# Designs tried in a protein design run: peptides against a protein of PDB entry 3OGK. Part 130

Target 1, 307 residues: chain A of PDB entry 3OGK
Amino acid sequence: ATPDRLSRRFPNLRSLKLKGKPRAAMFNLIPENWGGYVTPWVTEISNNLRQLKSVHFRRMIVSDLDLDRLAKARADDLETLKLDKCSGFTTDGLLSIVTHCRKIKTLLMEESSFSEKDGKWLHELAQHNTSLEVLNFYMTEFAKISPKDLETIARNCRSLVSVKVGDFEILELVGFFKAAANLEEFCGGSLNEDIGMPEKYMNLVFPRKLCRLGLSYMGPNEMPILFPFAAQIRKLDLLYALLETEDHCTLIQKCPNLEVLETRNVIGDRGLEVLAQYCKQLKRLRIERGADEQGMEDEEGLVSQRG

## One batch from the design tools (peptide; made by RFdiffusion4, then SolubleMPNN)

Design b1_p20_7_s2 (from b1_p20_7, 11 letters changed)
Fold by OpenDDE base, seed 2:
Structure b1_p20_7_s2 (fold): chain B 307 residues (1-307), chain A 20 residues (1-20)
Amino acid sequence: as target 1 above (307 residues)
Amino acid sequence: REAEREFLKERRRRRQNAVA
């Protein structure tokens, strides 16, 4: 489809999702003019799609100029922007979005690649937005943003229900968790083992409504922090947890209301058996291959054809 | 645990680089 054909057929379009070609097709085999640029679409949005409030770009090239044009064209009418696995922009583009789109409810840049100039975009969002419901920069690398701005967002955005972040030290997010009273989903952070302080994280207080969770680098020593609310957990992302088969079994037994599990093959046939026994509400199971396939001789740590 | 952590970090990096 071409942008001009879309606007002529659907002038009152409210939501647009564009998918670029798979990443494998982008490297060295396809000319730069492969149609992965959002520029012609942003032009069409700016000129002809005046009711558009939700934009989702997946696997596309997005420049700062594209973001600036989109921001100015849609302003406070833009409710959702998802830069899903996109590239080509900097934090200046993000700053333009949050500066002009002050009523944005969903901002996603999960798995996007960008140049980080500063943390101003998150600061601006914290200072001016009160509408945010979903913030997601999971699996991104931000080094210049402040956890204090995240706390400010939580205090000001009462409808904030889902937050996914990069590798913030979890202890720096204590203020955020205290402020985020309606938070239902959290993914990311960083749990860092301290052999001298095995109970370093035991005093963490999570939001009362938290039921979808994925803590990065959570090991067996940190896992007990989930036990007080494990019965209310509906979704677990264990893809980046440091749990062995037995740890999976221990945690799963405590999550009888689990609906979605994402983990690695380290769960094993034993973990799958425990899952089937205790998690009768399970709707989705994702098992990815991990490094554990190469090193662990332990037959119990692999999902076989029996599981 | 440290080796596994580094593996997971590298996996994240690879996913990010595949977008660039």
Scores: peptide ipSAE 0.313, ipTM 0.877, DockQ to the pose 0.533
Fold by OpenDDE base, seed 5:
Structure b1_p20_7_s2 (fold): chain B 307 residues (1-307), chain A 20 residues (1-20)
Amino acid sequence: as target 1 above (307 residues)
Amino acid sequence: REAEREFLKERRRRRQNAVA
């Protein structure tokens, strides 16, 4: 479909999702001219899609100019922007979005590749947004953003329910967790083992409503921090956890309400048995290959149970 | 454990680069 055809047929379109590039494994097989640029779509949005409030670009090329145009065209009417596995933009583009779209509720750039110029976009978001519900820059590399801005966002955005971040030191997020009283989902961070201070994370306090969780680099020493609310956990992302099979078994046994589990093959048959025994509400299981299996990094095992 | 951490970090990096 072309942008012009879409606008002619659906002038009152409120939500647009565009999928560009196929799965990462096939990316190298796609010519550069495959039409993965958002530019023509942004032009069409700006001119003809005046009711559009939700935009989801998946695996597309997005420039700062595209983001700037989109931001100015939709302004406070833009409620959702998802740059899902996109590339081609910098933090200047993000700054434009948060500057002009003051009422944005969902901002996602998960697994996007971009050039980081500064942390101004997050600062601007922190200073002026009170509407944010979902912030997701999971699996991104931001080095210039401040955990303090994340805390400010949590304090100011009362409806903030889901936050996924990159590799922030988890201890730098203590203030964020304290402020994020309504947070239900958190993914990312970085747990860093310290041989000299094995209990450095034991006093970490999570938001009371937290039920979807994925802590990066969580090992068996840190895992007990989840035990006080493990029965509340409905989704676990253990893909980047440093848990062995027995650790998985230990944690799973404590999560009887688990609905979604994402992990690596380290869970093993034993972990799957324990999962079946204790997690009767499980709806989705994703198993990826671990470090020990020299295989394609993109191979995913997905088991879906229709409940 | 350190090797596994580095592997996971590299995996993340590769995923990000594959988008670029």
Scores: peptide ipSAE 0.367, ipTM 0.890, DockQ to the pose 0.553
Fold by OpenDDE base, seed 3:
Structure b1_p20_7_s2 (fold): chain B 307 residues (1-307), chain A 20 residues (1-20)
Amino acid sequence: as target 1 above (307 residues)
Amino acid sequence: REAEREFLKERRRRRQNAVA
């Protein structure tokens, strides 16, 4: 489809999702002129799609100029922007979005690659937005943003229900969790083991409605922080947890209402058996096999056709 | 555990870089 054809056929379009670069491009199987740039689409949005409130770019090249044009064209009418696995922009582009789209409800940059100039975009979002419901920069590397801005967002955005972040030290997010009273989903952060203080995270207070979570680098020593509310967990992301097979079994047994599990092959056939036994409401299971597990000879740590 | 952590961090980085 072409942008011009889209606007002519659907002048009242409210939601647009574009998928660009397929995985095959990672292997140089896609020509350079594959049309992965959002520019022509942003132009069409700006000119002809005046009711568009939701934009989702997946695996596309997005420049700061594209973001600036989109921001100015849609302004407070833009409710959703998802830069899903996109590249080509900097934090200046993000700043433009949050500056002009002050009523944005969903902002996603998950797995996007960008140049980080500063943390101003998150600060601007914190200072002016009260509408945010979903903030997701999971699997990104922002080093210049402040957890205090995240806390401010939580305080000001009463409808904030889902937040996924990079490698913030979890203890720096205490204020955020306290402020985010309606938060249902949290992914990311960083749990850092301290041999001298194994219980340093035990006093973490999570939002009361939290039911979807994925704490990065959570090990068996930190896992007990979930036990008080494990029964209300509906979705669990363990892809980046530091849990062995037995740890998986322990946690899964405490999550009888689990609907979605994402984990690595370390769960093993044993973990899958436990999952089947205790999680009768399971709807989706994702198991990834990592290089870390390629050398594992432990049968319990391997998923076979048994499960 | 530290080796596993570093592996996971690298995996994240690779996944992010594979977008470019």
Scores: peptide ipSAE 0.357, ipTM 0.891, DockQ to the pose 0.610
Fold by OpenDDE base, seed 4:
Structure b1_p20_7_s2 (fold): chain B 307 residues (1-307), chain A 20 residues (1-20)
Amino acid sequence: as target 1 above (307 residues)
Amino acid sequence: REAEREFLKERRRRRQNAVA
């Protein structure tokens, strides 16, 4: 489909999702220029798609100029922007979006690659947005953003229900969690082991409605922080948790209402058995191969073809 | 562009290798 054909056929389009390169492109199996640039689409949006409030670019090349044009064209009418596995932009582009789209409800840049110039975009978002419902920069590498801005967002955005972040130290997010009273989903952060303080995270208080969770680098020592609300957990992302098979069994057993589990093959057949036994509401299971597969001497730690 | 692919792979790799 071409942008021009889209606008002619659907002048009242409210939601647009564009997919660029397939997953095969990650392995250099698809040419780099394969349907990748959002520029012609942004031009079309600006000119002809005046009712568009939701934009989702997946695996697209997005420049700062594209973001700036989109931001100015849609302004406060833009409610959703998802830069899903996109590249080519900097934080200046993000700044333009949050500056001009002050009523944005969903901002996603999960797994996007970008040049980070500063943390101004998050600061601007914190200072001016009160509409945000979903913020997702999971699997990104922001080093210049402030957890304080995230806290401010939580304080100002009463409808904030889902936040996925990069490698913020979890303890720096204490204020955020206290402020995010309606938060239902949190993914990311960083749990950092301190040999001298094994209970470093035990006093961490999560939002009361939290039911979808994925803490990065959560090990068995940190896992107990979930136990007080494990029964209300519906989605669990353990892809980047540091849990062994037994730890999985322990946690899963405490999550009888689990609907979605994402984990590594370290869950093993044993973990799958426990999952089947205790999680009768499970709807989706994703098991990925992890680096831990090669280090496992025990077959019990691997998901077999039977599992 | 290659950097983008490498970025995604490396990010995943780094997180997965932390278990090791």
Scores: peptide ipSAE 0.099, ipTM 0.730, DockQ to the pose 0.095; fails the geometry check

Design b1_p20_7_s3 (from b1_p20_7, 9 letters changed)
Fold by OpenDDE base, seed 3:
Structure b1_p20_7_s3 (fold): chain B 307 residues (1-307), chain A 20 residues (1-20)
Amino acid sequence: as target 1 above (307 residues)
Amino acid sequence: REALREYLRRRRRERQTAVA
């Protein structure tokens, strides 16, 4: 499909999702002229797709100019922007989006690669947006953004239900969690073990509606912070947790309402057995192969074909 | 645990760089 054909056929299009280069392109199997640039599409959106409120770019090359054009063209009509595994932009492009699209509800840049110039985009979002429902920069590396801006967003955006972040120290997000009264999903952060203060996270207060979560680097010492609300957990992302097989078993048995689990093969056959026993509502299971195999060949954390 | 933490951090970075 070409951009021009799309607008002619669907002038009232409200949602657009474009998928760029598949993973096979990483192996030079796809020519460089594969059409991975969003520029022609942004041009078409700007000119002819006046009802478009949702844009999802996946594995596309997105420039700051593209983002600026999109932002100005759609302005407050843009409700959703997802830069899913995209590259080519900087935080200036993000700044343009949040500056011009003040009613944006979903902003995602999960796994995108970008150049970080400053934290102004998040600050601008915090200062002017009250509509945000979903903020997702999971698996990104923002070093110049402030947890305080996240707190401000939570305070001002009453419909904020899902937030996924990078490696913020979880203790810096205490204010955020207190403000995010309607938050249902949280992923990311950073739990940092302190041998001298093993209970430093035990006083964390999570939003009352939290039911989907994935705390990065959560180990067995921190895992008990979930126990008070484990029964209401419906989704767990344990891909970046520091849990062994037994820890998985301990947590899973406390989550009888679990619907979605993402973890590494460290869960093992034993963990899968426990999962089957206690999680009767499970809908999706994702098991990734981790390096747990390379360093811990002798551990029970292997999922066999029996599972 | 530290080695695993570093591995997971590296894996995150690799996934991010693979997008470029």
Scores: peptide ipSAE 0.342, ipTM 0.877, DockQ to the pose 0.568
Fold by OpenDDE base, seed 4:
Structure b1_p20_7_s3 (fold): chain B 307 residues (1-307), chain A 20 residues (1-20)
Amino acid sequence: as target 1 above (307 residues)
Amino acid sequence: REALREYLRRRRRERQTAVA
């Protein structure tokens, strides 16, 4: 489909989802210039799609100029922007979006690649947005954003229900969790083991409505923090958890209402048996083939070579 | 645990790079 054809057929379009290149394995098979850039689409949006409130770009090249044009064209009419596995932009583009689209409800940049200039975009969002429902920069590498801005967002956005973040230290998000009273979903963060203080996370208080969760680097020592509300958990993302097979079994047994599980092959046959036994409401199961043992061996091998 | 953490971090980075 061409941008021109879309606007002619659907001048009143409210939601647009564009998919660029398929999986990386097909990257070499698809010409770089074929349908990868959002620019012509942004032009069309700006000129002809005046009712568009939701934009989802998946696996596309997005420049700061594209984001700026989109932001200015749609302004407060833009409710949803999803940059799903996109590349080519910087945090300046994000800043433009949040500056001009002050009523944005969903902002996603999950698995996108970008150049980080500063944390101003999140600060601007925190200072001016009260409409945000979904914030997702899961699987991204932001180093210059502040957890305090996330807390401010939680305080100001009463409808905030889903937040997925990068590698924030979980203890820095205590204020965020306290403020995010309506939060149902949280993914990301970073749990960091402290041998001298193994219980440093035990007093972490989660939002009462939290039922979809994925804590990065959660090990067996941290896992008990979920037990008080494990029966309420409907979705678990364990892809980046540091749980062994037995730990999976322990956690799964405590989650009888689990509907969605994402994990690695470390769950094993035993974990799957336990899952089948205790999680009768399970709807989706994703198991990634992580060579956890091989990965550990490789890392140990690398450490041994440096020593 | 540290080795696994680093492995998972690397895997995340690789996944992000594959999207770029």
Scores: peptide ipSAE 0.370, ipTM 0.882, DockQ to the pose 0.524
Fold by OpenDDE base, seed 2:
Structure b1_p20_7_s3 (fold): chain B 307 residues (1-307), chain A 20 residues (1-20)
Amino acid sequence: as target 1 above (307 residues)
Amino acid sequence: REALREYLRRRRRERQTAVA
């Protein structure tokens, strides 16, 4: 479909999702004019799709100019922007979005690649937004944003329910967790082992409604911080956890209401048996193959055809 | 644990670079 055909057929369109070609097709073998640019769509949105409040770009090339045009065209009518696995923009584009779209509820840039100029976009969001419900920059590299701005967002956005971040030290997010009273989902952060301080994270207080969780680099020493609320956990992302098979078994046994589990092959047949025994509400299971297979000779740590 | 941490970090970076 072409942008112009879309607006003619659906002038009152409220939600648009565009999917670019798979990454494998984005290599130098395909001409630049492969249709992966959002520019013609942003032009059409600006001119003809005046009811559009939700935009989702997946695997698209997005420039700062595209973001600026979109921001100015939709302004406070834009409720959702998802830059899912996109590239081509900088933090200046993000700044334009949060400056002009002050009532945005969902802002996602998960797995997007961008040039980071500064942390102003998150600061601007913190200073002016009170509507945010979902913030997701999971699996991104931000070095210039402040955890204090994240705390301010939590304080000001009372409907904030889902936050996914990059590699913030979890202890820097204590203020954020305290402020985020309605938070149901958190993914990311960084748990850093300190042999001299094995209880470094034991005093962490999580939001009372937290039920979807994925802490990066969580090992067996840190895992007990989940035990007080493990019974309310519905989704676990363990893809980036440092848990062995036995650790998985220990945690899974404490999560009887688990509905979604994402983990690596390290869960093994034993972990799957424990999962089947204790997690009767399980709806989705994702097991990724990891390098765990190369390092651990323990046959028990592999999911076989028996499991 | 440190080797696994580094592997997971690398894997995350590879996913990001594949978007660029």
Scores: peptide ipSAE 0.349, ipTM 0.876, DockQ to the pose 0.527
Fold by OpenDDE base, seed 5:
Structure b1_p20_7_s3 (fold): chain B 307 residues (1-307), chain A 20 residues (1-20)
Amino acid sequence: as target 1 above (307 residues)
Amino acid sequence: REALREYLRRRRRERQTAVA
């Protein structure tokens, strides 16, 4: 579809999702003129899609100018922006979005590639937004943003239910977790082992409603911090956990309500057996190939609920 | 464990660069 054709057919469009580049493995096979730029779409949004409140760009090239135009065109009407695996922008573009779209509810830039100029975008979001429900910059590298701004967001956004972050030291997020009283989902952070302080994470207090979790670099020493609420866990992302097969078995046994599991092939047949035995509500299983065991292919399985 | 951590960290970075 072309932007002009879309607006003519659907002038009252409220939600737009554009998919650009296919999977990375096929990227080298796609010519540069494949239409991966959002610019013509942003132009059309600005001119003709006045009711658009949700924008999802997946694997698109997005410039700061595109984001600025979009931000100014939709302003407080923009509720959702997802820059899913996008590239071409900087944190200036993000700053424009949060500056002009002060009622944004969902801001996602998961796995996007960008140039980081400063942390102003998160600060601006923290200072002015009270509507945020979902914040997701999982699998990104922000070095200039402040955990304090994340805490401020949690304090000010009462409807904040899902937060996915990059490699924040988990201990720097203590204030965030305390403030995020309605948080249901958290992914990211960084657990860093300290031989001299093996219990440094044992006193972490998570939000009471937390049920979807993916802590990066969680090892067997840190895993027990989940045990008090393991029964309420519905989704686990263990893709970047430092758990062995037996650790998986231990954790899975404590998560009888698990619906979604993402992990590496280190789970093994033993872990799968335990999963089948204890997790009767499992809906989705994703197993990626890791360095742990050579030879297992990436398997994505949908497990039908036998209710 | 450190080697695995570094591997996973590298894998995360590689995914980010592959988008660009």
Scores: peptide ipSAE 0.381, ipTM 0.885, DockQ to the pose 0.545

Design b1_p20_7_s4 (from b1_p20_7, 11 letters changed)
Fold by OpenDDE base, seed 3:
Formats: sequence, C-alpha cells, structure tokens
Structure b1_p20_7_s4 (fold): chain B 307 residues (1-307), chain A 20 residues (1-20)
Amino acid sequence: as target 1 above (307 residues)
Amino acid sequence: MEELRKFLDEERKRRQTAVA
C-alpha cells in the first residue's frame, strides 16, 4: 500500500500500523531502500487522515521532524503512539509528542534506538498528562529520566494500567508503585543483589492489581518478593530474569493462574513438566535461546490443556 | 549469575543495534 491510496480508500481510518522491514526470508526479494521512512506516511496522516488516533510504527526510521509533524497534526486526537523497534529520533521528538498530544493514552518506544538529550519528555508528560494508560519504554536506555516523574505520572493518571521501563533501580520506584493503584502490568527495572543485605527488596510493596510482571535481573534471592501475590499472576516475563531451572520450577508452582510465560530454554524439560502440572490456564509459551545455546531459534507456542 | 547477566545485557544490546 502507498500513503496516497490509503487516504482515498479509508478517509476515516482510526488506527494505522506500519512495518518497515519484512521478515528476514523476504529480504532477498525486496530492495534495501524500500519503505523504511515514516515521512511519507506522516505527511499523509497530517493532510488526509483526520480521524487517525492510533499510530504504530514497527522497525521504521522516524525523525524528530516526523514526530513533530505528527504531534502537531493530530494533537489531542492522538491516543496511541507506538514506536516499536524504531530508530532515527531523539528525546526532542518525544518531547514534541507529549507536549502537543496531551491526551495520549498509550506511548510505546520499546526496543527503539534513539539519542537521549535529556529527560524533559518524561517530565513534560508528568506535568500535563492525566490520560495515560500504557507507558512502555522497555528494553531502552534512558539515563536522564527521573523516577520521580514516573511517580508523578502514576499519581496523575488514574487509568494507568501498564508500565514497562528500563533499568530503574526497583527501590527508586517505591513511590511509583504506591501511586500506581490501578497498575496491572509492570516490566523492567533493575534488581541488584546485595550480599550484605539479602532482603533489601523484601519490603517492596506492589500494586494490588498487579498480575503481569517481568522484573529484570530477578534472581532466586529476589524471587520470593512475588510469592505473596503469585497466585494472581497471569503473565510472567522471565526473559531477563536470572533464574535457573529449579528456580523456574519453584516460581511456576506458585503461579497456578499463569496464562502467559516468556522465558528462555533454561526452563528445560523439567520446568515444562512443572508448568504443565501446575499451570492449567496457560495459553501462551515463549521460549528464547539462553547463554549456552546461542544458535537455538526462538520458539513460540500456544499451550492449552482445554483444547 | 554474572555470566548470565552479561549474556542478558548483550542480548539487549544486540536487539537495540539491530533496530538502528
């Protein structure tokens, strides 16, 4: 599809998802310079797609100018922006988005590559947004943003239900968790083991509705912090946990309502057996390669015992 | 644990580099 044809066929389009790169198997059939830039699409959105409220760019090149144009064109009508595995922008582009799109509900930049100039974008979001439901900068490197702004967002955005972040020290997010009363999903952070204080995280209080979770660098010593609410966990992201096979078994046994598990091959056959035994509600299982088997392909499967 | 952490960090970096 081309941008110009899109508006003519669908003038009332509300949601647009664009993928900039095909699957690896298709690269041999497609020129290298095809369709990677969002610019022509942003132009079309700005001129002709006046009802568009949701934009999802995946694996595309996005400039600050593109973001600025999009922000100004859609303003408070923009409810969702997902920069999924995108590149080419800086935090200035993000600042433009949050400045002009004050009613944005979903802001995602997961696994995107960008230049970080400052933390102003998150501060601006904290100061002016009350609509945010989903904030996701998982698998990104923001060194200049403040956990205090995240706390402010949680306090001001009553409908905030999903937050995925980079490598914040979890203890710096205590205020955030306290404020995020309706939070259902959290991924990211950083758990840092302290031999001198093995229970440094044991008093961490999570939001009462939390049921989808992925704590980065969670090891067996930190894992017990989940036990009080393990029965309500429906989704676990263990891709970046520091858990061995037996640790997986221990945790899985405590999550009888688990529906989605993402982990690595370290779970092993033993972990899969335990999973089958204790997690009867499991719907989706994703297993990625581990440290010892770098050549192993990722496997995704739907596991249902009711089918 | 340190080796595993290093692996995970490298995986994260590889994913980000692949996007750039």
Scores: peptide ipSAE 0.389, ipTM 0.890, DockQ to the pose 0.503
Fold by OpenDDE base, seed 5:
Structure b1_p20_7_s4 (fold): chain B 307 residues (1-307), chain A 20 residues (1-20)
Amino acid sequence: as target 1 above (307 residues)
Amino acid sequence: MEELRKFLDEERKRRQTAVA
């Protein structure tokens, strides 16, 4: 499809999802006309798609100029922007989005690659947005953003239900968790073992409604922090947990209402048996390759889904 | 655990590289 054809056929389009080529193709020389650039689409959005409120770009090249144009064109009408596995932009582009789209409800840049100039985009979001429901920059590397801004967002956005972040030290997010009263999903962060303080995370207080969780680098020593609310957990992302087979068994036994599990081969047959025994509501199981297996750069090749 | 952490870090980096 071409942008002009889309607008002619669907001038009242409210939601648009564009997919670039599969990730594997991104390693090769990409022809200029492969459809990977969002520019022509953003131009069309700006000119002809006046009712568009949701935009999802997946595996596309997105420039700061594209984001700026999109932001200005849709402004407060933009409710959802998902930059899913995209590249080509900087935090300036993100700043433009949050500056102009102050009523955005969903902002996602999961697994996107970008140049980080500063943390202003998150600060701006914190200062002016009260509508945010989903914030997701999982599997990204932001070094210049402040956990305090995340806390501010939680305090100001009463409908905030899902937050996925990069490598924030979890202890820096204590204020965030306290403020995020309606949070149902959290992924990311970083748990860091301290030999001198083995229980440094034991006093963490999570939001009461939290039921979808994925803590990065959670090991067996940290895992018990989940036990008080394990029965309400419905989704676990253990792809970046530091759990062995028996640890999986221990945790799974405590999650009888688990519906979605994402983990690695380390779960093993033993873990799968335990899962079948204790998690009767399981709907989706994702198993990726572990450290003991040959890794692949293409995520699609690493995942097996059962459900 | 250290080896596993290293592996996971590398996996994340590879993903970022793949997108870039």
Scores: peptide ipSAE 0.374, ipTM 0.883, DockQ to the pose 0.472
Fold by OpenDDE base, seed 2:
Structure b1_p20_7_s4 (fold): chain B 307 residues (1-307), chain A 20 residues (1-20)
Amino acid sequence: as target 1 above (307 residues)
Amino acid sequence: MEELRKFLDEERKRRQTAVA
């Protein structure tokens, strides 16, 4: 499909999702004319798709100029922007989006690669947005943004229901969790073991409605922080948890309402048996095989045809 | 645990596209 053909057929389009080529094609290994640039689409959006409120770019090259043009063209009419596994932009592009699109409800840049110049984009979002429902920069590397801005967003955006972040120390997000009264989903952060203070996370208070969760680097010592609300958990992302097979069994037994589980092969046949026994509402199971599991020789860490 | 953390970090990085 071409941009011009799309606009001629659907001038009143509200939602657009574009998929580029597989991520491997975005590296400097092939000619740049691979067709993964959003530029011609942004031009078409700006000129001819004047009712568009939702844009999803997946695995595409996006420049700051593209983002600036999109932001100015759609302004407060833009409700959703998803930069899903995209590359080519900087935080200046993000700043343009949040500056001009002050009614944005969903902002996603999950697994996108970009150059970080500063944390101004998140600060601007915190200062002016009250509409945000979904914020997702999971699996990204931001080092210059402030957890205080995230707290401000939570305080000002009362419809905020889903937040996925990078490697914030979880203790720095205490204020955020307190402010995010309607939050249902949280993924990311960073739990860091302290041998001298094993209970440093036990006083964490999570939002009352939290039911979809994925805490990065959660180990068996931190896992008990979930137990007070484990019965209300419906989705767990354990892909980046530091849990062994028996830890999985312990946690799963406490989550009878679990509907979605994402984990690694370390769950094993034992974990799958426990899952089947205790989680009768399970709808979706994702098991990823990691390279770290190639050397495992014990049955506990392997999912076989028996499970 | 530390070795696993390092592995997970590397896996996460591999999923990201290099910034040009």
Scores: peptide ipSAE 0.314, ipTM 0.867, DockQ to the pose 0.468
Fold by OpenDDE base, seed 4:
Structure b1_p20_7_s4 (fold): chain B 307 residues (1-307), chain A 20 residues (1-20)
Amino acid sequence: as target 1 above (307 residues)
Amino acid sequence: MEELRKFLDEERKRRQTAVA
């Protein structure tokens, strides 16, 4: 489809999702520029899609200028922006979004590639937004943002229910977790072993409603921090956990209400057996290759028991 | 654990490179 055709057919469009290059492009099977730039779409949004509240760009090229134009065009009417596996922008573009879209509820840049200029975008978001429900920059590289701003966001955005972040040291997020009273989902962070302080994470307090979780680099020593609320866990992202087969079994046994599991082949037949035994509500299972496997592409197994 | 962490780091970097 073309932008102009879209606006003519659906002038009252409220939600737009555009997909660029498929996964195959990651392996040079399709030209890198396949799927194109968001520019013509942003132009069309600005001119003709005045009711658009939700924008999802997946695997597209997005410039700072595109983001700036989008931000100014939709302003407080923009409730959702998802830059899903996009590239071409910097944190200046993000700054423009959060500056002009003060009532944004969902902001996602998961797995996007960008140039980081500073942490101002998160600071601006923290200072002015009270509407945020979902913040997701999972699998991104932000080195200049402050965990204190994340805490401020949690304090000010009382409807904040899902937060996925990069490699924040988990201990730096203590204040965030305390403030995020309604948080249901958290992914990311970084658990870092300290030989001199092996129990440094044992006193972490998570939000009471937390039920979807993926802690990066969580090993067997840190895993027990989940046990007090494991029974309420409905989704686990273990793709970046440091768990062996038996660790998986231990954790899974404690999660009888698990509905979604994402992990690696290290779960093994034993883990799958335990999963089948203890997790009767399981709806989705994603298994990717592990460290012991070789290949160009991750061999993913998806089993869905969703009715 | 270090080997596994290294693998995970590489996987993350690989994904990011593929997107760029």
Scores: peptide ipSAE 0.387, ipTM 0.886, DockQ to the pose 0.530

